# Peptides against a protein of PDB entry 6B9H: the designs that were tried, part 51

Target 1, 151 residues: chain A of PDB entry 6B9H
Amino acid sequence: AELCESLLTWIQTFNVDAPCQTVEDLTNGVVMAQVLQKIDPAYFDENWLNRIKTEVGDNWRLKISNLKKILKGILDYNHEILGQQINDFTLPDVNLIGEHSDAAELGRMLQLILGCAVNCEQKQEYIQAIMMMEESVQHVVMTAIQELMSK

## One batch from the design tools (peptide; made by RFdiffusion4, then SolubleMPNN)

Design b2_p17_3_s2 (from b2_p17_3, 6 letters changed)
Fold by OpenDDE base, seed 1:
Structure b2_p17_3_s2 (fold): chain B 151 residues (1-151), chain A 17 residues (1-17)
Amino acid sequence: as target 1 above (151 residues)
Amino acid sequence: SETEKLIQELEEKLKKL
């Protein structure tokens, strides 16, 4: 999916420790968790990150478990910290991500993380970084932000 | 360009937050 591929490129700009070259690399949630910690380390602190299992291999059940924790973290962050600045949005199906590496659903998950970045305390810095991306990727990312922030 | 338009629209929305 175009959304997933562009957001994968965006995710790669965070330079996290976990492998993040392919869609499959994102399905265990480890990259997502590390990105969220960079976005807001006070909220997504080490204690939160330690709840995410890092050595899951191809175990899709463990992937889903991680993804559920991450999704909950994102939703709680929006409620507790961002004051629900992001409107109600279609939630990703983490079962399809974990079991089938569904790119469309993964795109929706990454879009929620994008929402966290563009509404966090350092939102201006993240927006500026997006503005420096390759134009075709930038277009997709900006469209995704517009969708999130639309009433 | 379309990208520039999106950037401007996003910046406007962010200022309202």
Scores: peptide ipSAE 0.056, ipTM 0.701, DockQ to the pose 0.110
Fold by OpenDDE base, seed 3:
Structure b2_p17_3_s2 (fold): chain B 151 residues (1-151), chain A 17 residues (1-17)
Amino acid sequence: as target 1 above (151 residues)
Amino acid sequence: SETEKLIQELEEKLKKL
């Protein structure tokens, strides 16, 4: 999926410790959690990050468990910190991500993380970083942001 | 809003590529 591939490229700019080269690398949620910590380390602190299990391997049940925690974190962050500035979309199906590595659903999950970045305290820095990306990626990311903010 | 202005800035940059 184009959305997923572009947002994977965007995720790679965070230079997290976990492997993040492929769609499969993102399905256990570890990269997502580390990215969220970079976005807002005061909210997604070490205690929060420690709730995300590492060394998941191919265990889809553990992947889904991690993804559910991450989704909850994103929703709570949107409510408590961002003031619910993101549109109410159909939530990503974390079961399809964890069990089947569904790229479309993963793209929607990453879009929510994008929403956190472009609404956080350091939103200007993240927008500037996006402006330095390859044109085709910029287009997809920009469209994704517009969708999140549309009324 | 600030976010809208940032989106506009990105859009203007894309037009110049």
Scores: peptide ipSAE 0.028, ipTM 0.650, DockQ to the pose 0.812
Fold by OpenDDE base, seed 2:
Structure b2_p17_3_s2 (fold): chain B 151 residues (1-151), chain A 17 residues (1-17)
Amino acid sequence: as target 1 above (151 residues)
Amino acid sequence: SETEKLIQELEEKLKKL
C-alpha cells in the first residue's frame, strides 16, 4: 500500500538499531517499539521496551503479541499524554500484520505512530524533518496527519 | 493549536514545491 511504503520511508529516518528496510521487517513490532522510545523515552522507557520480544523470528503468534502491546501503548499514550489529540478511527488489525504481513493494516499502525510524533514534545522537530523529505512522501505523510486530526 | 500551526506550515511548504 502507498501509505505503508511512504510511512516505511518515514520510519527509516529514525535510524533505529533493528532492521527496517521492508514491510516484513516491521511485522514483529521491534522497529515500532524502538521508534516510539525515540519519540518519548520517558513514557516508552526501557521497562516498557523490555516487554517486547526481540527474537521472534517468523513466529506470527509472537509477532501478534508484540503488536498488541505496541498498539496498547500507542492508545494509552494518546489518552494519557497527548490528551486525545488524535481522533478515534478504525484501528489496525494486528492479526493480519503478524500473520500475513498485511501492508494496508501495517500502514494504519505506522500512521498511529506518526500521530505520536506530530503531537509529542518534539513535534516541531518531527514536522521539520518531514518537510525535508521527498515531495511524494511528504504528500502521503501530510494526508495521513490530516486524517488523524480530522476524522 | 501548535500542532495545527505546524500542519499549516507543512501545507504551505508543499504548495511551494
Scores: peptide ipSAE 0.029, ipTM 0.652, DockQ to the pose 0.879
Fold by OpenDDE base, seed 5:
Structure b2_p17_3_s2 (fold): chain B 151 residues (1-151), chain A 17 residues (1-17)
Amino acid sequence: as target 1 above (151 residues)
Amino acid sequence: SETEKLIQELEEKLKKL
């Protein structure tokens, strides 16, 4: 999916420790958790990150468990810190991500993380970083932001 | 809002590319 591929490129700009070159690399949630910690390390602190299982391999049940924790963290962050600024979003199906590496649902998950970045305390820095990306990626990311903020 | 301002700035830049 175009959304997933563009947001994968965006995720790569965070330079996290975990491998993040392919869609499959994102399905265990480890990259997502490390990105969220960079976005707001006071909220997504080391204690929160330690709840995410590493070295899950191809165990789709463990992937889904991680993804559920991450989704809950995003929703709680949106409610407690961001003040519900994301409007009328459709929740990703984390079962399809963990078991089938579904790119469309993964795109929705990454879009929620994008929502955290462009509404957090460092929102200006993340917007500036997006403005430095390749034009075709900028277009998809901008459309994704508009969908989050204008529904 | 601040977020709306940043989105507008990004939109303007994209139109100039």
Scores: peptide ipSAE 0.029, ipTM 0.652, DockQ to the pose 0.883

Design b2_p17_3_s3 (from b2_p17_3, 6 letters changed)
Fold by OpenDDE base, seed 5:
Order: C-alpha cells, then structure tokens, then sequence
Structure b2_p17_3_s3 (fold): chain B 151 residues (1-151), chain A 17 residues (1-17)
C-alpha cells in the first residue's frame, strides 16, 4: 500500500536500533515502540519499552501481543497527553498485521504514530523533518496528517 | 492552533515544489 510504503520511509528517519527496512521488520512492533520512545521518552519510558517482547521471530501470537500493547499506548497517549486532538477513525486490525503482515492495516498503525509526532511537544521539529523528505513521500504523509486532523 | 499553523506551512511548501 502507498500509505504503508511512505510511512515506512518516514519511520526510517528515526534511526532506531531495530531493523526497519521492510514491512515484515515492523510487524513485531519493536521498531514502533522504539520510535514512540523517541517521540516522547517521558511517557514511553524504559519501563514501558521493556514490556515489548524482543526476539519474537515468526511467532504471530507474540507479534499481536506486542502490537496490542503499542496500540493501547498510542490511544492512552492521545487521551492523556495530546488531549484527543486526533479525529475519529477506524483503528488498525493488529491481528491482520501480526498474522498476515497486512500492509493496509500496518499503514493505519503507522499513521497513528504519525499523529503522535505531529501533535507532541516536539511537533515543530517533526513537521520540519517531513518538509525535508522526497516530494512524493511528502504528499502521502501530508494527506495522512490531514486525515488525522480534519476528518 | 500551533499544529494547524505548521500544517499550513507544510501545505505551502508542497505547492511550491
């Protein structure tokens, strides 16, 4: 999916420790958790990150468990810190991400992380970083932001 | 809001490319 591929490129700008070159690399949630910690390390602290299982391999049940924890963290962050600035939307199906590597649902998950970045304390820095990306990626990311903020 | 202002800046940048 176009959304997933563009947001994968955006995720790669965070330079996290975990491998993040392919869609499959994102399905265990480890990259997502490390990105969220960079976005707000006070909220997504080391204790929170330690709840995410590493080295899950191809175990889709463990992937889904991680993804559920991450989704809960994002929703709690939006409510407790961001003040529900993200408009109503369809939540990603983490079962399809963990079991089938569904790119469309993964795109929705990454879009929620994008929402955290463009509404957090360091929102200006993340917007500026997006403005430095390749034009075609900028277009998709901008559309995704508009959907989050004005849907 | 601050976020809306930043989005507007990004939109203007995209239109100029």
Amino acid sequence: as target 1 above (151 residues)
Amino acid sequence: SETEELIQQLEEKLKQL
Scores: peptide ipSAE 0.036, ipTM 0.665, DockQ to the pose 0.903
Fold by OpenDDE base, seed 2:
Structure b2_p17_3_s3 (fold): chain B 151 residues (1-151), chain A 17 residues (1-17)
Amino acid sequence: as target 1 above (151 residues)
Amino acid sequence: SETEELIQQLEEKLKQL
C-alpha cells in the first residue's frame, strides 16, 4: 500500500537499531517500539521496551503479541499524554500484520505512530524533518496527518 | 493549536514545490 511504503520511508529516518528496510521487517513490532522510544523516552522507557520480544523470528503468534502491546502503548499514550489529540478511527488489525504481513493494516499502525510524533513534545522537530523529505512522501505523510487530526 | 500551525507550514511548503 502507498501509505505503508511512504510511512516506511518516514520510519527509516529514525535510524533505529533494528532492521527496517522492508514491510516484513516491521511486522514483529521491534522497529515500532524503538521508534516510539525515540519519540518519548520518558513514557516508552526501557521498562516498556523490555516487554517487547526482540527475537521472534517468523513466529506470527509472538509478532501479534508484540503488536498488541505496541498498539496498547500508542492508545494509552494518546489518552494519557497527548490528551486525545488523535481522533478515534478504525484501528489496525494486528492479527493481519503479524500473520500475513498485511501492508494496508501496517500502514494504519505506522499512521498511529506518526500521530504520536506530530503531537509529542518534539513535534516541531518531526514536522521539520518531514518537510525535508521527498515531495511524494511528504504528500502521503501530510494526508495521513490530516486524517488523524480531522476524523 | 501548535500542531495545526505546523501542518499549515507543511502544507505551504508543499504548495511551493
Scores: peptide ipSAE 0.036, ipTM 0.665, DockQ to the pose 0.881
Fold by OpenDDE base, seed 3:
Structure b2_p17_3_s3 (fold): chain B 151 residues (1-151), chain A 17 residues (1-17)
Amino acid sequence: as target 1 above (151 residues)
Amino acid sequence: SETEELIQQLEEKLKQL
């Protein structure tokens, strides 16, 4: 999926410790959690990050468990910190991500993380970083942001 | 809003490419 591939490229700019080269690398949620910690380390602190299990392997049940925690974290962050700026009418299906590595649903999950970045305290920094990306990626990311903010 | 302004900046950047 184009959304997933572009947002994977965006995720790679965070230079997290976990492998993040492929769609499969993102399905266990570890990269997502580390990215969220970089976005807001005061909210997604070490205690929060420690709730995400590492060394998941191919265990889809553990992947789904991690993804559910991450989704909850994003939704709570949106409510408590961002003031409900993100359109959450349709949430990603974390079961499809964990069990089937569904790229479309993963793209929607990454889109929510994008929403956190462009609404956080350091939003200008993240937007400027996006402006330095390849044109085709910028287009997809911009469209994704617009969709998140649409009423 | 600030976010809307940032989106506008990104859109203007894309037009200049």
Scores: peptide ipSAE 0.041, ipTM 0.667, DockQ to the pose 0.836
Fold by OpenDDE base, seed 1:
Formats: structure tokens, sequence, C-alpha cells
Structure b2_p17_3_s3 (fold): chain B 151 residues (1-151), chain A 17 residues (1-17)
């Protein structure tokens, strides 16, 4: 999916420790968790990150468990910290991500993380970083942001 | 809002390409 591929490129700009080269690399949630910690380390602190299992291999049940924790963290962050700045949005199906590496649903998950970045305390820096990306990626990311913020 | 302004900045840059 175009959304997933562009947001994968965006995710790679965070330079996290976990492998983040392919869609499959994102399905265990470890990259997502590390990105969220960079976005807001006070909220997504070490205690939160330690709840995410890092050595899951191809175990899709463990992937889904991680993804559910991450999704909950994102939703709680929006409620507790961002003050519901992001409107009600279709939630990704983490079962399809974990079991089938569904790119469309993964794109929706990454879009929620994008929402955290463009509404967090360091939103200015993240927007500036997006503005320095390749044009085709910028277009997709911008469209994704507009969709998140639309009434 | 601040986020809307940032989005506008991105939109303006894309129009210049």
Amino acid sequence: as target 1 above (151 residues)
Amino acid sequence: SETEELIQQLEEKLKQL
C-alpha cells in the first residue's frame, strides 16, 4: 500500500535500534514502540517500553499482543496528553497486521503514530523533518495528516 | 491551531515543487 510504504520511509528517519527495512520488520511492534518513545519519552518511558516483548520471531500471537499494547498506548496518549486533538478515526486491525502482515492495516497503525508526532510537544521539529523528505513521500504524509485532522 | 499552521507550511512547500 502507498500509505504504508511512505510511512515506512518516514519511520526510518527516527533511526531506531530495531530493524525497520521492510513491512515485515514492523509487524512485531518493536520499531513502533521505539518510535513512540522518541516522540514522547516522558509518557512512553522505559517502563512502558519494557512491556513490549522484543524477541518474538515469527510468533504472530506475540506480535498481536505487542500491537494491542501499542495501540492502547497511542489511544491513551491521545486522551491523556494530546487532549483528543486527533478526531475519531478508524482503528487498525492489529490481528491482520500480526498474522498476515497486512500493509493497509499497518499503514493505519503508522498513521496513528504520525498523529502523535504532529501533535506532540516537538511537533514543529517533526513537521520540519517531513518537509525535508522526498516530494512523493511528503505528499502521502501530508494527505495522511489532513485525514487525521479533518472534522 | 498550531498543527493546522504547520500543515499549511507543508502544503505551501509542496506547491512550490
Scores: peptide ipSAE 0.043, ipTM 0.670, DockQ to the pose 0.874

Design b2_p17_3_s4 (from b2_p17_3, 6 letters changed)
Fold by OpenDDE base, seed 1:
Structure b2_p17_3_s4 (fold): chain B 151 residues (1-151), chain A 17 residues (1-17)
Amino acid sequence: as target 1 above (151 residues)
Amino acid sequence: SETEELIKKLEEKLKKL
């Protein structure tokens, strides 16, 4: 999916420790958790990050468990910290991500993380970083942001 | 809002390409 591919490129700019080259690399949630910690380390602190299992291999049940925790963290962050700046949005199906590496649903998950970045305390820096990306990626990311913020 | 302004800034940059 175009959304997933562009947001994968965006995720790679965070330079997290976990491998993040492919869609499959993102399905265990470890990269997502590390990105969220970079976005807001006070909220997504070490205690939160330690709830995410890092050595899951191909165990799709463990992947889904991680993804559910991450999704909950994102939703709680939007409510508790961002003050529901992001409107009600279709939630990704984490079962399809964990079990089938569904790129469309993964794209939706990454879009929620994008929402956290462009509404967090350091939103200015993240927007500026996006503005330095390749044009085709910028277009997709911008469209994704507009969709998140639309009434 | 601040976010809307940031989006607008990005849009303006893309128009120049």
Scores: peptide ipSAE 0.036, ipTM 0.669, DockQ to the pose 0.868
Fold by OpenDDE base, seed 5:
Structure b2_p17_3_s4 (fold): chain B 151 residues (1-151), chain A 17 residues (1-17)
Amino acid sequence: as target 1 above (151 residues)
Amino acid sequence: SETEELIKKLEEKLKKL
């Protein structure tokens, strides 16, 4: 999916420790958790990150467990810190991400992380980073932001 | 809002590319 591929490129700008070159690399949630910690390390602190299982391999049940924790963290962050600035939207199906590596649902998950970045305390830095990306990626990311903020 | 202002700046840049 176009959304997933563009947001994968965006995720790669965070330079996290976990491998993040392919869609499959994102399905265990480890990259997502490390990105969220960079976005707000006070909220997504080391104790929170330690709840995410590493070295899950191809165990889709463990992937889904991680993804559920991450989704809950994002929703709680939006409510407790961001003040529900993200408009109503369809939540990603983490079962399809963990079991089938569904790119469309993964795109929705990454879009929620994008929402955290462009509404957090360091929002100006993340917007400027997006403005430095390749034009075609900028277009997709911009559309994704607009959907979050004005849907 | 601040976020709306940042979005506007990004939109303006995209239109100029």
Scores: peptide ipSAE 0.049, ipTM 0.680, DockQ to the pose 0.909
Fold by OpenDDE base, seed 3:
Structure b2_p17_3_s4 (fold): chain B 151 residues (1-151), chain A 17 residues (1-17)
Amino acid sequence: as target 1 above (151 residues)
Amino acid sequence: SETEELIKKLEEKLKKL
């Protein structure tokens, strides 16, 4: 999926410790959690990050468990910190991500993380970083942001 | 809003490419 591939490229700019080269690398949620910690380390602190299990392997049940925690974290962050500025009418299906590595649903999950970045205290830094990306990626990311903010 | 302005800035950059 184009959304997933572009947002994977965006995720790679965070230079997290976990492998993040492929769609499969993102399905266990570890990269997502580390990215969220970089976005807002005061909210997604070490205690929060420690709730995400590492060394998941191919265990889809553990992947789904991690993804559910991450989704909850994003939704709570949106409510408590961002003031509910993200459109969450259609949430990603974390079961499809964990069990089937569904790229479309993963793209929607990453889109929510994008929403956190462009609404957080350091939003200008993240927008500037996006402006330095390849044009085709910029287009997809921009469209994704617009969709998140649409009423 | 600030986010809307940032989006507009990105859009303007894309137009110039």
Scores: peptide ipSAE 0.051, ipTM 0.679, DockQ to the pose 0.866
Fold by OpenDDE base, seed 2:
Structure b2_p17_3_s4 (fold): chain B 151 residues (1-151), chain A 17 residues (1-17)
Amino acid sequence: as target 1 above (151 residues)
Amino acid sequence: SETEELIKKLEEKLKKL
């Protein structure tokens, strides 16, 4: 999906330790967790990160377990820290992500992380980073942000 | 809001490309 590919490019700008070159690389949630820690290390602290299994291989059950924890973390962060600036709309199906590497649902998951970045304490820094990206990526990212804030 | 202002800045940049 176009959303997933553009947001994958955006995710790569965080330069996390975990591999993040393909859609499959993101399905275990490790990259997402590391990105969230960069966004707000006080909230997504080491204790939170340690709850995410880092070596799950191709075990889709463990992937789903990680993804559920991450989704919960995002939702809790939105309510507790961001003051619900992003409304709860259609949530990503983490089962499809973990079991089938569904790019469309993964795109939704990454969109939620994008919402965290553009509403966090360092929001201006992340917006500036987006403004330095290639135009086609900027367009998709901007549309994704607008969707989050309009619903 | 601050986020809305940042989005507007992004939109303005995109219009100039």
Scores: peptide ipSAE 0.045, ipTM 0.678, DockQ to the pose 0.882

Design b2_p17_4_s1 (from b2_p17_4, 9 letters changed)
Fold by OpenDDE base, seed 2:
Structure b2_p17_4_s1 (fold): chain B 151 residues (1-151), chain A 17 residues (1-17)
Amino acid sequence: as target 1 above (151 residues)
Amino acid sequence: SMESEKTKKFFKELLSQ
């Protein structure tokens, strides 16, 4: 999906420790958890990150478990810190991500993380970083942000 | 381009919030 590919490119700018070159690399949630910690290390602290299993291999059950924790973290962050500035009505299906590497649903997950970045304390830095990306990626990101903030 | 200018404007306005 176009959304997933563009947001994968965006995720890569965080330069996290976990591999993040392919859609499959993101399905275990480790990259997403590390990105969230960069976005707000006070909220997504080491204790939170330690709840995410780092070596799950191809175990889709463990992937789904991680993804559920991450989704909960995002939603809680939205409610507790961001003041519900992002749409949480159309949630990603983490089962499809974990079991089938569904790119469309993964795109929705990354979109929620994008919402965290553009509303967090360091939102200015993340927005400026987005403005330095390719125009085609910026356009997709813009659309994704608009969708989050319109509902 | 028109699209690029719209995108730039969007993010500039987002920065102002």
Scores: peptide ipSAE 0.677, ipTM 0.943, DockQ to the pose 0.924
Fold by OpenDDE base, seed 4:
Structure b2_p17_4_s1 (fold): chain B 151 residues (1-151), chain A 17 residues (1-17)
Amino acid sequence: as target 1 above (151 residues)
Amino acid sequence: SMESEKTKKFFKELLSQ
C-alpha cells in the first residue's frame, strides 16, 4: 500500500535499534514502540516500553498483543498529551497486522504514529525533517496528516 | 510542479501553527 510504503520510509529515518526494512519487520510492534519512545520519551518511557515483548518471532498472538498495547498507548497519548489533535475514528485492525502482515492496516497504524510526531513537543523538528524527504513521500505524508487532523 | 508547491505550502502552514 502506498501509505504503508511511504510511512515505512519515514519510520526508517528514526534509526531505531530494531530492524525496520520491511513491512514484516514492523508487524511485531517493536519498531513502532521504539519510534514512539523517540517521539516522547517522557510519556513512552522505559516502563511503557518494557511492556512490549521483544523477539516475538512469528508468534502472531504476541504480535497482536504488542500492537494492542501500542494502539492503546497512541490513543491515550492523544487524549492525555496531545489534547485530541488527531482523529481516531478509523482505527487500524491490529489483528490483520499481526496475523496477516496487512500493509494497509499497518499504514493506518503508522499514520497514527505520524500524528503523534507532528503534534508532539518536537513537532517542528519532525515536520522539517519530513520536508527534506522525497516529494512523493511528502505528498503521502501530507494526505495522511490531513486525514487525521482535518476530518 | 503544482503538487510540489502545494505540498510545500501545506507544511509551511503546518509549521506556522
Scores: peptide ipSAE 0.676, ipTM 0.942, DockQ to the pose 0.939
Fold by OpenDDE base, seed 3:
Structure b2_p17_4_s1 (fold): chain B 151 residues (1-151), chain A 17 residues (1-17)
Amino acid sequence: as target 1 above (151 residues)
Amino acid sequence: SMESEKTKKFFKELLSQ
């Protein structure tokens, strides 16, 4: 999916420790958790990150468990810190991500993380970084942000 | 291009918020 591919490129700019080259690399949630910690390390602190299991392998149940925790973290962050700026009308299906590596649903998950980045304390820096990306990626990101902020 | 300029404008406006 175009959304997932563009946001994967965006995720790669965070230079996290976990492998993040493919869609499959993101399905266990480890990369996403590390990205969230970079976005707001005070909220997504080490204690929070330690709840995300590493070395999941192909265990789709463990993937789903991680993804559920991450989704909850994002939604809580949106409510507690961001002031409910993100539209949660259509949440990603983490079961499809974990069990089937569904790129469309993964794209929705990454879109929520994008919402965190462009609304966090360091939002100016993240927006400026996006402006340095390939134009085609910027266009997809723009559309994704517009969708998140629409009411 | 037109789309490029629209995208630039979007993020510049987003930065101003």
Scores: peptide ipSAE 0.677, ipTM 0.942, DockQ to the pose 0.937
Fold by OpenDDE base, seed 5:
Structure b2_p17_4_s1 (fold): chain B 151 residues (1-151), chain A 17 residues (1-17)
Amino acid sequence: as target 1 above (151 residues)
Amino acid sequence: SMESEKTKKFFKELLSQ
């Protein structure tokens, strides 16, 4: 999916410790959790990150468990910190991500993380970084932000 | 291009919020 591929490219700019080269690399949630910690380390602190299981391999049940925790964290962050600026009426299906590596649903998950970045305390820095990316990626990111905040 | 200018304008407006 175009959304997933563009946001994968965006996720790679965070330079997290976990491998993040492919869609499959993102399905266990470890990269997403590390990205969220970079976005707001006071909220997504070490205690929060330690709840995400590492080294899950191909265990789709453990992947789904991680993804559910991450989704809950994003929704709580939106409510408690961002002031409900993200439209979450259409949530990603984390079962499809964990069990089938569904790129469309993964794209929706990454879109929620994008919403956190462009509304957090350091939003100016993240927006400026997006403006330095490829034009085609910027266009997809723009559309994704519009869907989150104007839908 | 026209599309690139629209995108640039969008992010500039987003920065001003």
Scores: peptide ipSAE 0.675, ipTM 0.942, DockQ to the pose 0.931

Design b2_p17_4_s2 (from b2_p17_4, 10 letters changed)
Fold by OpenDDE base, seed 5:
Structure b2_p17_4_s2 (fold): chain B 151 residues (1-151), chain A 17 residues (1-17)
Amino acid sequence: as target 1 above (151 residues)
Amino acid sequence: SSLSKQTREFFQQLLSQ
């Protein structure tokens, strides 16, 4: 999906420790958890990150378990820190991500993380970084932000 | 380009919030 591919490119700019080159690399949630810690390390602290299992292999049940924890963290962050600035009525199906590597649903998950980045304390830096990306990627990111904050 | 201008204006507006 176009959304997933563009946001994968955006996720790669964080230079996290976990491999993040393919859609499959993101399905266990480890990359997403490390990105969230970079976005707000005071909220997504080491204790929170340690709840995410890192060696899950192809176990889709463990992937889904991680993804559920991450989704809960994002929703709690939106409520407690961001003041409910993003639309969370259309949530990603983490079962489809974990079991089938569904790119469309993964795109929705990454979109929620994008919402955290462009509304967090360091939002100015993340917005400026997006403005340095390829024009076509910027357009997809713009549309994704509009959907989160105006829908 | 038109797309570049539109996108730039969006993010500039977002930065001003």
Scores: peptide ipSAE 0.679, ipTM 0.943, DockQ to the pose 0.911
Fold by OpenDDE base, seed 3:
Parts: sequence; structure tokens; C-alpha cells
Structure b2_p17_4_s2 (fold): chain B 151 residues (1-151), chain A 17 residues (1-17)
Amino acid sequence: as target 1 above (151 residues)
Amino acid sequence: SSLSKQTREFFQQLLSQ
């Protein structure tokens, strides 16, 4: 999916420790958790990150468990810190991500993380970084932000 | 291009908020 591909490219700019080259690399949630910690380390602190299981392998049940925790973290962050800036009427299906590596649903999950980045305390830095990316990626990101913040 | 200009203006406006 175009959304997932563009946001995967965006995720790679964070230079996290976990492998993040493919869609499959993101399905266990480890990369996403590390990215969220970079976005707001005071909220997504080490204690929060330690709740995400590493060494998941191909265990889709463990993937889904991690993804549920991450989704909850994002929604809580939106409510407690961001002031409910994200449209959460349509949430990603973490079961499809964990069990089937569904790129479309993964794209929606990454879109929520994008929402965190462009609304957090360091939003200026993340927006400026996006403006340095390839034009095709910037356009997809723009559309994703517009959709996410629409009321 | 028109698309590049629109995209740039979007993010510049977003930075201004």
C-alpha cells in the first residue's frame, strides 16, 4: 500500500535499533514502540517500552499483544498529552497486522504515530524533517495528516 | 510544480501553528 510504503520510509528516518527495512519488520510492534519513545521519551519511557516483548519471531499472538499495547499507548497519549487531535473513529485492525501482515492496516497504525509526531512538543523538528523527504513521500504524508486531523 | 508548491505551503502553514 502506498500509505504504508511512504510511512515506512518516514519511520526509517528515526534510526531505531530494531530492523525496519520491510513491512514484516514492523508487524511485531518493536520498531513502532522505539519510534514512540523517540517522539516523547517522558511519556513512552523505558518502563513503557519494557512492556513490549522482543524476540517475538513469527508468533502472531505475541505480535497482536504488542500491537494492542502500542495502540492503547497512542490513544492514551492523544487523550492525555495531545488534547485529542487525532481522529480515532477508524482504528487499525491489529489482528490483521499481526496475523496477516496487512500493509493497509499497518499503514493506518503508522498514520497514528505520524499524528503523534506532528502534534508533540518537538513537532517543529519532525515537520521540518518531513519537508526534507522526497516529494512523493511528502504528498502522501500530507494527505495522511489531513485525514487524521479532519473533524 | 503545482503539487510541490501545494505540499510546501501545507507544511509551512503547519509549522506556523
Scores: peptide ipSAE 0.680, ipTM 0.943, DockQ to the pose 0.931
Fold by OpenDDE base, seed 2:
Structure b2_p17_4_s2 (fold): chain B 151 residues (1-151), chain A 17 residues (1-17)
Amino acid sequence: as target 1 above (151 residues)
Amino acid sequence: SSLSKQTREFFQQLLSQ
C-alpha cells in the first residue's frame, strides 16, 4: 500500500535500533514502540517499552499482543496528552498486521504514530524533517495528516 | 511544481499552529 510504503520511509528516519527495512520488520511492533519512545520518552518510557516483547520471531500471537499494547498506548496518548487531536474512529486491525503482515492495516497504524509526531512537544522538528523528504512522500504524509485532523 | 508548493504551504501552516 502506498500509505504504508511512504510511512515506512518516514519511520526509517528515526534510526531506531530494531530493523525497519520491510513491512515484515514492523509487524512485531518493536520498531513502532521504539519510535513512540523517541516521540515522547516521558510518556512512552522505559517501563512502557519493556512491556513490548522484543524476541517475537514469527509468532503471530506475540506480534498481535505487542500491537495491541502499542495501539492502546497510541490511543491513550491521544486522549491523555494530545487532547484527541487525531482521528481514532477507524482503527487498524492488528490481527491482520500480526498474522498476515497486512500493509494497508500497518499503514493505518503508522498513520496514528504520525499523528503523535506532528502533535507532540517536538512537533516542529518532526514536521521540518518531513519537509526534507521526497516530494511524493511528503504528499502522502500530508494526505495522511489531513485525514487524521479532519475528524 | 504546484504539488510541491501546495505541500510546502501545508506544512508551513501546520508549523504555525
Scores: peptide ipSAE 0.682, ipTM 0.944, DockQ to the pose 0.905
Fold by OpenDDE base, seed 4:
Structure b2_p17_4_s2 (fold): chain B 151 residues (1-151), chain A 17 residues (1-17)
Amino acid sequence: as target 1 above (151 residues)
Amino acid sequence: SSLSKQTREFFQQLLSQ
């Protein structure tokens, strides 16, 4: 999916410790959790990160468990910190991500993380970094942000 | 390009918020 591919490229700019080269690399949620910690380490602190199981392998149940925690974290962050600036009417299906590596649903999850980045304390820096990416990626990111911020 | 203008204007607007 175009959204997933572009946002994967964006996620890679965070240079997290976990492998993040493929869609499947993201399905266990570890990369996402590490990215969220970079976005707001005060909220997504070490205690929060420690709730995410690492080295889950191909265990789709553990993947889904991690993804559910991450999704909850994102939604709670939106409510508690971002002041409901992100429209969460369309949530990603974490079951499809964990069990089937569904790129479209993964894109939705990464889109929510994008929403966190462009509304966090360091939002100016993240926006400026996006502006340095390829034009085609910027366009997809723009569309994704517009969808989140609408209504 | 048109795409460049669209994205640049969008993110510049976003930065102004």
Scores: peptide ipSAE 0.681, ipTM 0.944, DockQ to the pose 0.915

